# Peptides against a protein of PDB entry 6MBK, part 128

Target 1, 240 residues: chain A of PDB entry 6MBK
Amino acid sequence: GFEMVNFKEEGFGLRATRDIKAEELFLWVPRKLLMTVESAKNSVLGPLYSQDRILQAMGNIALAFHLLCERASPNSFWQPYIQTLPSEYDTPLYFEEDEVRYLQSTQAIHDVFSQYKNTARQYAYFYKVIQTHPHANKLPLKDSFTYEDYRWAVSSVMTRQNQIPTEDGSRVTLALIPLWDMCNHTNGLITTGYNLEDDRCECVALQDFRAGEQIYIFYGTRSNAEFVIHSGFFFDNNSH

## One batch from the design tools (peptide; made by RFdiffusion4, then SolubleMPNN)

Design b2_p14_7_s2 (from b2_p14_7, 5 letters changed)
Fold by OpenDDE base, seed 1:
Structure b2_p14_7_s2 (fold): chain B 240 residues (1-240), chain A 14 residues (1-14)
Amino acid sequence: as target 1 above (240 residues)
Amino acid sequence: EITDNGIARSIPVL
């Protein structure tokens, strides 16, 4: 019912290949296809994860390293997904001086500076960990871990991470949802949930989409500042 | 039903 398409000005998105009705379940993604904190723990990163308190405490960083390890692995199951991700982002970590100057008059500037500082500190910490920790020797990024790599991974996770239930539904964990996260944003209501019985993410159509139309989803209620900081764009029709 | 367990993309983390 849909295909991945590179749209002008919007980048990759999903296009309907048939008419899709509002509230129709048109897209689902089983847990086994997700990049999660659990899949990170079960990967080559697992031994390091088990011994690093920051990876354990910050699931978003665990996902970032998982993403980097899989990107550096030619035979990774997630290579097709990873290749769909942007090589660069319009998020604060990529801001040029003029973009930073634009934000100097806003409250967002403090969050931008915080993000820069935190990311730099994290990189410095993990650079040392990767160089010195015994369990880092087997990581495919051991000899290729640059700030640019880390900035990309952090930005990828920042713009795409989701909360989903654990397999038993007892708690919440973090996940990247391949294919689904290709949907671009529009105003509306949340139309994606997790079906624990079938152990999958499920997305229903926000509205009717005709064959050939781009399929949009609502990412959630955000301020324009939050969109800039965490998604890299302003939404003109944002009522928040 | 979907809204009862809604997934919001891009969890804000600084």
Scores: peptide ipSAE 0.203, ipTM 0.783, DockQ to the pose 0.106
Fold by OpenDDE base, seed 4:
Structure b2_p14_7_s2 (fold): chain B 240 residues (1-240), chain A 14 residues (1-14)
Amino acid sequence: as target 1 above (240 residues)
Amino acid sequence: EITDNGIARSIPVL
């Protein structure tokens, strides 16, 4: 009932191919299609993950490296998804000096600087790890791990990561949700959940969408500052 | 049901 479309101002999004009614379950994504911390552990990254404390402690970084490894793997199952991701983001890590100066007038500046510092430190750490750790030798990014790569991966995860339950429902883990995360944002209510019985993410329509209309979702309650920092955009009609 | 187990995109983890 939908198709991927490249919208001029919004980039890739989903367009309805038929009329979709409010609250209709129009989209679901099984766990096996998700990029998760678990899939990272089960990938070529697994041996390094098992020995690196930061990868183990920070699921978002694990996802970032998973994304980089899969991007560098021509036979990756997720290649079609990865190819739909932006090559650049409007997140603070991509801000020009003037954009940072503008943010100095906002309360977000401290978070921006923190993000810069953390990302730089992480890159420096993992550059060394990739160069020296025995389990990094087989990573496809071994000889091509730049700050730009890391910045992209971190930004991709920052803008797209989700919390989902583990298979047994006992814990929460992090996931990128292909296809679903192509939905652009509008104001509303959370309309996506995880169905443990069917082991899938499920999205119901926020409103009626006619055939040919873009399908929007609500990303969650965010301030404009949080949108800038974590989603890379301002939302004019953000009531939060 | 979905609202009780909602998925919010782009959870900030720095």
Scores: peptide ipSAE 0.198, ipTM 0.782, DockQ to the pose 0.107
Fold by OpenDDE base, seed 5:
Structure b2_p14_7_s2 (fold): chain B 240 residues (1-240), chain A 14 residues (1-14)
Amino acid sequence: as target 1 above (240 residues)
Amino acid sequence: EITDNGIARSIPVL
């Protein structure tokens, strides 16, 4: 009941192909289609993951490297998803000097500097790991791991990561949710959850959508500052 | 219901 469309002002989104009623389960994504910390562990990254404490401790970084490895793999199952991701972001890691100067008058500047510092440190660390660790030799990014690559992957994960339950429901893990994360943001309530019985993400419609209308979701309660730092945009109708 | 175990996109990582 939906299709991918490039909307002029919002980029890629989902458009309804039929009338969808409020609270209708219109979209679900099985675990096997998700990019998760677990799928990272089960990928070509697995051997390195098992030996690197930072990858083990920071699921977002594990996802970033998983994304980079899959992007560099022509036969990756996730190639269709990866090709829909932006090549650049409006997040702080992509800010021009004038944008950073503008933020100097705001509280957000400290978070921006923190992101820059942390990302740079992580890149320096992992550059050395990729160059020297035995289990990095088979990674498709071995000979091509730039700061731009890392910045892109970190930004992709930062803007799209989700908490979902582990398969046994005992813990939470991190995931990218293909197809679902194409929905653009609107004000409302969380309408996506995880169904452990069917082992899938499930999204119900926030409102009635007519055929031809864009399908929006609510990304979650955020301040505009948090939207800038974590999503790269202001939301004018944000009630939080 | 879905809202009881809601998934928020782009969770902050501090």
Scores: peptide ipSAE 0.225, ipTM 0.795, DockQ to the pose 0.107
Fold by OpenDDE base, seed 2:
Structure b2_p14_7_s2 (fold): chain B 240 residues (1-240), chain A 14 residues (1-14)
Amino acid sequence: as target 1 above (240 residues)
Amino acid sequence: EITDNGIARSIPVL
């Protein structure tokens, strides 16, 4: 088994409660526990989703609004998961002036400014939608939709979104994967897949983990620049 | 196998 632990430097992660062997299936997450574009469509956001072309075209934004709606819902099934998410991120949308100045001489500055610009535009658009669209009236965020809320939700999705198959396996959709996404990153190989027969995400151990050790996964092949821009961290042992 | 349908976390979308 495993347990959630707040590690001093890494924040929340998973710790093994027993010895786990390499390649052992130690973690699985059924579809019903995932926050997906489909669950967004089936939520209080559904009516608005069905009428807004941007929500329909951009699954990541749909997930962001789904996350905001569920966060604002005291009885949300995902409250325990949402409480594990960072309140702030080290991604570009949270960079201070000094951090931006440091990047001014780098190619990354263009991506940072692009994120700022895109996020601001999206916020302005959806602020108007929430204020004027009839289907927004039932959203718990109608009277409390700030840029800070949107920045947080977008950053949460940016750092945690995954592609998974649709229920019939014919297409891909976007999902947040509770519990699994608590695993911090290490170098290695992809050890998580989707089992369509059992309709669940499945994770096998990248290596042996002893009882008391933190369980790591490999997020995928990315450069340090991509980690900074999209995940908010540098990985010193990254092969890129 | 799990690797045939691998899930890479945090697909970048700007």
Scores: peptide ipSAE 0.190, ipTM 0.778, DockQ to the pose 0.105

Design b2_p14_7_s3 (from b2_p14_7, 7 letters changed)
Fold by OpenDDE base, seed 3:
Structure b2_p14_7_s3 (fold): chain B 240 residues (1-240), chain A 14 residues (1-14)
Amino acid sequence: as target 1 above (240 residues)
Amino acid sequence: ELTDNGIAREIPVL
């Protein structure tokens, strides 16, 4: 029903290979294909996770380390997905001096500074943990954990993380959703939900798409300021 | 002292 294509201005996206009707279920991703806090706990990171209070309290950091461990693992199930991720981002953590100077005239500057400071503190903390904790010895990143690595992982999670239900539906957890997050964003209604009975993320078409057309989805409403801080861009058709 | 990085999208339960 669709294929991955590199579009000229928008980069990678999904293109319809047949006509898709509005509200048609065209894309689904089972839980087993997601990168989640639970999959992080069940990975090589599991022993360290069980002993570190910050990893336990901050699921987004757990996902960041999960990404780093899987990226460093040549036989990782998620290698095909990880290879589709950008090597660099336009998020505030990558801003140059001139970009920061421009933001000094805006209210966003305090959030940028806070994000920088928090990320640096997190890196410093976990650098020490990785160097000294017994359960860090088997991590593939043990001898290769730079700020650039951490910045990349944090930015990847920041731009792509989703809140989904746990398997039993009793709580919420964080997940990266491969394939689905290849869709480019447009204004509209949320057409993605989680089916607990079938244990999968489901996406229905926002509108009719003809064969050969790019498939767009709506990820949700954010202010332009939030998009800059969390995604590094402005959205012209944003509702906020 | 340490805070979250970014805001997660909320995927509703069907």
Scores: peptide ipSAE 0.545, ipTM 0.869, DockQ to the pose 0.825
Fold by OpenDDE base, seed 2:
Structure b2_p14_7_s3 (fold): chain B 240 residues (1-240), chain A 14 residues (1-14)
Amino acid sequence: as target 1 above (240 residues)
Amino acid sequence: ELTDNGIAREIPVL
């Protein structure tokens, strides 16, 4: 029903291979395909996770390290997904000097500087952890953990992280949703939910799409500022 | 002192 395509201006996205009707369930992603805090705990990162308070307290960082470990693993189940991720992002951590200078007149500059500072501190902390902690010795990134790696992983998670229910529905956890997050964003209504009975994310079409058209989804109600800071998106017609 | 870097999307339970 769809295929991944590299669109010139938008990067990778999904294109319909057939006509899709509005509200049609065209995409679902089982839990087993998700990158979650739980899958991080069950991976090579698990031993370190169990011993590091920050990884335990900050699920987004756990996901970032999970992503880095899997990227560094040639036989990772998630290699096909990881290969679809951007190598760089439009997030503040990738802003050039001129872009930062432009933002100096805005309130966003404080958030940008905060992200720089926080990310740098996190990197410094985990660099030391990876170098010194016994459970880090088995990590595929042990000898290759740069700020660029961390910046990429943090930005990947920041732009793509989702809150989903645990398998039993009793709690929430964080997840990256492969395939689904390849849909580029548009304004509209949320058409994605988690089906606990079938244990999968489900996405219904926001509108009719013809064969050959790009499939867009709405990620949620956010201000342009929030999209810029957290998603790397900006929409002139955003009402927020 | 380390803070969250982003806001997660909330995927509703169907």
Scores: peptide ipSAE 0.542, ipTM 0.865, DockQ to the pose 0.850
Fold by OpenDDE base, seed 4:
Structure b2_p14_7_s3 (fold): chain B 240 residues (1-240), chain A 14 residues (1-14)
Amino acid sequence: as target 1 above (240 residues)
Amino acid sequence: ELTDNGIAREIPVL
């Protein structure tokens, strides 16, 4: 077993309530609990999604709007999950001027500027869509769609989005995985997979964890630059 | 043309 804990420096994480052995399946999340492009299509966002080419083409943006709509919906099934998400991120979209200046000495600066430009363009586009599109009138965010909202949603998706199989396994889709993504990261091996037979995301323990220890997972092999840009993390001695 | 904002984690099929 495990429990959600708010760690002072790391934010929310999972703590073992019993000893967990390496490679033990300790966590699984059924598809029905995931925030996916499909759940976005089946939500209040569905009518707009069906008529907006960008939402259809860019699943990550669809997830971002899904997050915003669900956050603005008091009765959303995902409220407990959304409330555990950070209010701010260490992604480039939140960098102060001095942090950006520091990155100017790196090759990552071009990607940072690209993110700024893309996010601003996306916001401008969707601001207009929300103001003018008939199906946007039903969105709970219509009167409260700021750049800060969009930045938050985009950053949430950027740091947490996963590619998973569709239910029939024939294609891939994008998903946020509640509970699982509360595990803070460490160096190691990928220990998460999707079980199509049981239609669930499964996570096995990276190592032995004792009762009371925080459970860490490995987010995948990324360079420090990629982590900064896409996950907002720096790793000391990232050998990947 | 708008581009995506990040790289998704690839969750392998078991």
Scores: peptide ipSAE 0.537, ipTM 0.864, DockQ to the pose 0.874
Fold by OpenDDE base, seed 5:
Structure b2_p14_7_s3 (fold): chain B 240 residues (1-240), chain A 14 residues (1-14)
Amino acid sequence: as target 1 above (240 residues)
Amino acid sequence: ELTDNGIAREIPVL
């Protein structure tokens, strides 16, 4: 077992309530608990999604708007999850002027400017959509859609989005994985996979954890070609 | 055309 704990420097995390052995399946999250592009389509955002080509083409933006709509909905199922999310991030969208000035001498500056420019363009586009599109009228963010809102949602998705299989396994989609992404992270092997048979995301323990210890996982990006097909896991010791 | 803002973590199929 595990429990949610607010760790001082790391924010919310999971603490073991019993000894957990390495490779033990200690955490699973059914699809119905995930925030996915599909759940966005099935939400109050659905009608707008069905008529906006950018929402349809860019699942990460669909998730960002899904997150904003649910945050603005007091009775949202995901309120407990959303309340655990940071209010600010260490992403380039939150960089201070001194940080940007420092980065001007580095290779990162182009990416920072590109991300800021793209995000600003997206905001401008969707601000107009929200103000003018008939299906936007019912959105809880109709009268309160600021750049700060969008920056937050985009950063939340950027830092937490996962590629998972669709329900039928025929394609991939994007998802936020509540509870699982509350695990803080350490270097190691990817020990999370999606079980299509049971339609859930499954996490096995990276190492032995004793009762009272914080449970850490490793998440990272890798290509499908690097997967261990037999086990379904990706074994890589890349730093994170 | 608007572009992606980030890279998603890939969760493998078991």
Scores: peptide ipSAE 0.515, ipTM 0.855, DockQ to the pose 0.547

Design b2_p14_7_s4 (from b2_p14_7, 6 letters changed)
Fold by OpenDDE base, seed 5:
Structure b2_p14_7_s4 (fold): chain B 240 residues (1-240), chain A 14 residues (1-14)
Amino acid sequence: as target 1 above (240 residues)
Amino acid sequence: EITDNGIAREIPVL
């Protein structure tokens, strides 16, 4: 077992309530609890999604708007999850002027500017869509859609989005994985996979954890070429 | 052109 705890420096995390052994399946999240492109399509955003080519083409933006709509909905199923999300991020979209000035001497500056420009363009586009599209009228963000809102949602998705299989396993889609992404992170082996048989995301323990210890996982990015077909898990030496 | 903002983590299929 585990419990949610607010750790001082790391924010919300999971703490073991009993001893957990390495490779033990301690956490699973059924598809129905995930925020996915599909759940976005099935939400109040659905009608607009069905008529906006950018929402259809860019699942991460669909998730961002899904997140904004649910945040603005007091009765949203995902309110408990959303309330655990940071209000600000360490992403380039939140960099201060001094940080940007420092980055001007680094290789990162081009990417920072590109991300900022793209995000600003997206916001401008969707601001117009929300103001003018008939299917936007029912959105809870209709009269409250600021750049700060969009920046937050984009950053939330950027830092937490996952590629998972569709329900039939024929394609991939994007998802936020509540509860699972509450685990703070350490370097190590990827121990999370998607079980299509039971239609859930599964996480096995990276190591032994004793009762009272914080549970850490590793959520590194990996390519399909690096995927171990039979085990589903592999060691990623990338630091986070 | 509106482009992607980030890279998704790949969750493997078990």
Scores: peptide ipSAE 0.528, ipTM 0.852, DockQ to the pose 0.549
Fold by OpenDDE base, seed 4:
Structure b2_p14_7_s4 (fold): chain B 240 residues (1-240), chain A 14 residues (1-14)
Amino acid sequence: as target 1 above (240 residues)
Amino acid sequence: EITDNGIAREIPVL
């Protein structure tokens, strides 16, 4: 067992309520609980999705809009999850001028600037779409679609998006995995997989955890630069 | 051309 806890420095995380052994399957999330491109298509966003080429081509943007629509929907199934998401991120889109200046000394600066440019372009495009497209009129965000909203959604997806198999396993799709992504990160091995037979994401414990300890997972093998750009954090001695 | 923002974690099939 585990419980959601708001840790002072790390934000929301999971804490073990009992001893958990290494490699024990302690957490699973059925597909029906995931925020996916498919759930976006089946939501209030569906009509617009069906007519917008960018939403169709870019699943991450579809997820971003899915988050925004669901956040703006008081009765959304995902409200409990969305309320646990950070209000701000340490991603480059939130960097202050001095932080950007610091990155100028790194090769990552080009990717940072690219991210700024891309995000701005996307916002400008979708602002126009939301204002002019007939199917956008039904979106709960129509009168409240700021750059800050978009930045938040994009950053949420950027830091949390996962590639998972489709239900039939024939293709891949993008998903946010509630509850699971509340686990804070540590160095280690990937201990998460998708069980197609049971149609669920499964996570086994990276190590032994005692009752009362925070449960950590490994987000994957990335360089510090990639973590900064895509996940918004650095690892000490991230030698993978 | 609008490009994607970041890379997804690849969750392997078990």
Scores: peptide ipSAE 0.530, ipTM 0.853, DockQ to the pose 0.869
Fold by OpenDDE base, seed 2:
Structure b2_p14_7_s4 (fold): chain B 240 residues (1-240), chain A 14 residues (1-14)
Amino acid sequence: as target 1 above (240 residues)
Amino acid sequence: EITDNGIAREIPVL
C-alpha cells in the first residue's frame, strides 16, 4: 500500500502505491519491530544499562545509545530502519553560525544554547563511561564514539521518540517506531494509537491519498518553537 | 548537571 521514497525537499517519506481512504488502517508496527528502552536493556547495551544511573534515569539517552550500538552492528535487526534515518537533522545541534545568529533575537536562543551545553556534558560523561566501564567493552562503539555520533543519536531520538504503553499496559515506555516515523508531518489530527490487544502501533489515514501521493501524518499538537527545538519542523500555518 | 533533550510524543492507547 505504500513505498519509501526520497522526496527532494523533505527527504525520505512514504508514498501511496494505491488509493488510501481517510480513516483506513494502512500502517501498523508490531512491538517486536520497535526500538524501546526494553529492547535496549535486552541488547548488548543491557549490562551497561544495569550499572549506569543516567541510562536508567533517562530513557531517551538509553534509546540514543541503543541506536548507536545497533548502527555499529552489521547484523542488527534494525539496520534497514537505521539506513532510512537522516545523517543530519534540522535540530539546533546542527545549526550553523548564521542560523544561531538569526535566533539571537528570539527566546529560542536560550534553548539552543542549553541543548548545546547539555549534549556536550552528556557526551563527556558517556565518553568516560565507555572508556572505563567494564561492561562497555562489549559495545561495538567502544573504540568509535565521537561527538558527531552522539549528536546524531540524540537528534534522532529527540525528533522521533514516542511514549507508548508497556506490553501489559500498566506503564509507559519510550520507543522509536520504524516505518511509521518515515511519514512526514502535516497539520491535522492524531491518527495513531497503540493497540494493546494486537500489541502494535496503528495508523489510520489522516485524509484520502491517491496512488502516487506522499502520505503525511500529524505527530501531535506542538508550537512551532517546540517543533523547531524538538522535531526540526517548522510550519508557517501552525496555529500554535 | 544532565537534563533531558527532548519531549516524547504521546501515542494514545486504543
Scores: peptide ipSAE 0.535, ipTM 0.858, DockQ to the pose 0.872
Fold by OpenDDE base, seed 3:
Order: C-alpha cells, then sequence, then structure tokens
Structure b2_p14_7_s4 (fold): chain B 240 residues (1-240), chain A 14 residues (1-14)
C-alpha cells in the first residue's frame, strides 16, 4: 500500500502505491519491531541497566544507549532502521555559534543552555560508568564512546521517542517506531493509536490519498518553540 | 541535576 521515497524538499517519506481511503488502517507496527526500554533491558545493555539508577529512571537515556549499542552491532535486527536515521540533526545540540547568538534574543535560549549542560553532564557521567563498570565491558561501544556519539543518540531519541503502553497495559514506556516515523508531518488529528489486543501500533489515513501521493500524518500539537527545542524546526501550520 | 532530553509523543490506547 505504500513505499519509501526520497522527496525533493521533505527528504524521506512514504508514498501511496494504491488509493487509500480516509480512516483506512494502512500501517501497523507490532511491538516486536519497536525499539523500547524493554528491548534495551533484554539486550547487551541489560546487565548495566540493572545496576545503573539513571538508566532505570530515564527511559530516554536507556533508548539512546540502546541505539548506540545496536548501531555498533553489525548483526543488529534494527540495522535497516538505524541506517535510515540522519547522521546529524538540526537540533540545538548541533547549533553553531551564530545560531545560538540569534536565539539569545528569544526565551528559548535558557532551554538551549539547559539542554547543553544536561547533555554534557549525562555524557560525563556515563563516560565514567562505561570506563569503570564491570557490566560495561561487553558493550560494543566500550572503547568508542564520544560526545558526538552521545549527541547523535540523544537527538535521535529526542526527535522520535513515543510513549506507548506496556504489554499488559498497566504502565507506559518509551519506544521508537520504525517505518511509522518515516511519515512526514501535517496539521490534522491524531490517527495513530496502540492496539493492546493485537499488541501493535496502528495508523489510519488522515484523508484520502491517491496512488502516487505522499502520505502525511499528524504527530501532535506543539508550540513552535517546543519544535525548535525538541525537533530543531518551525511548523507553519502549527496550532500553537 | 540530570534531567530528561525532549518530550515524548503520546500514543493513545485504542
Amino acid sequence: as target 1 above (240 residues)
Amino acid sequence: EITDNGIAREIPVL
């Protein structure tokens, strides 16, 4: 029903290969294909996760390390997905001096500085953990863990992380949703939900799409300031 | 001192 295409201005997205009607379930992703805090716990990162309070308390950092470990693993199940991720981002962690200087006139500057400081502190902490903790010895990133690596992983998670239910539906967890996150964003209504009975993320069409048209979805409402801080861009049709 | 990076999207339960 769809294919991945590199669009001229928007980069990678999904294109319909047939006519899709509004509200049609055209895309679903089973839990087993998601990168989650649980899959991180069940990976090579598991032993360290079980001994580190910050990894346990901050699921987004657990996902960041999960990405780094899987990227460094040539036989990782998620290699095809990871290879589709940008190598660099337009998020504040990648801003040059002139871009930061421009933001000094805005209220966003304090959030940018906080993000820089927090990310640097996290890196310094985990650098020491990776160098000294016994359960870090088997990590594929043991001898290759730079700030650039961490910045990339944090930015990947920051721009793509989703809150989904646990398998039993009793709690929430964090997940990256491969294939689904290839859809470019438009203004509209949320058409993505989690089906607990079938244990999958489901996306229905926001509108009718003809064969050959790009498929857009609505990821949710954010302020333009939040988009800049968390995603590195402004959205013209944003409701906020 | 160490805080979260970014805001997660909320995927509703169906």
Scores: peptide ipSAE 0.541, ipTM 0.864, DockQ to the pose 0.828

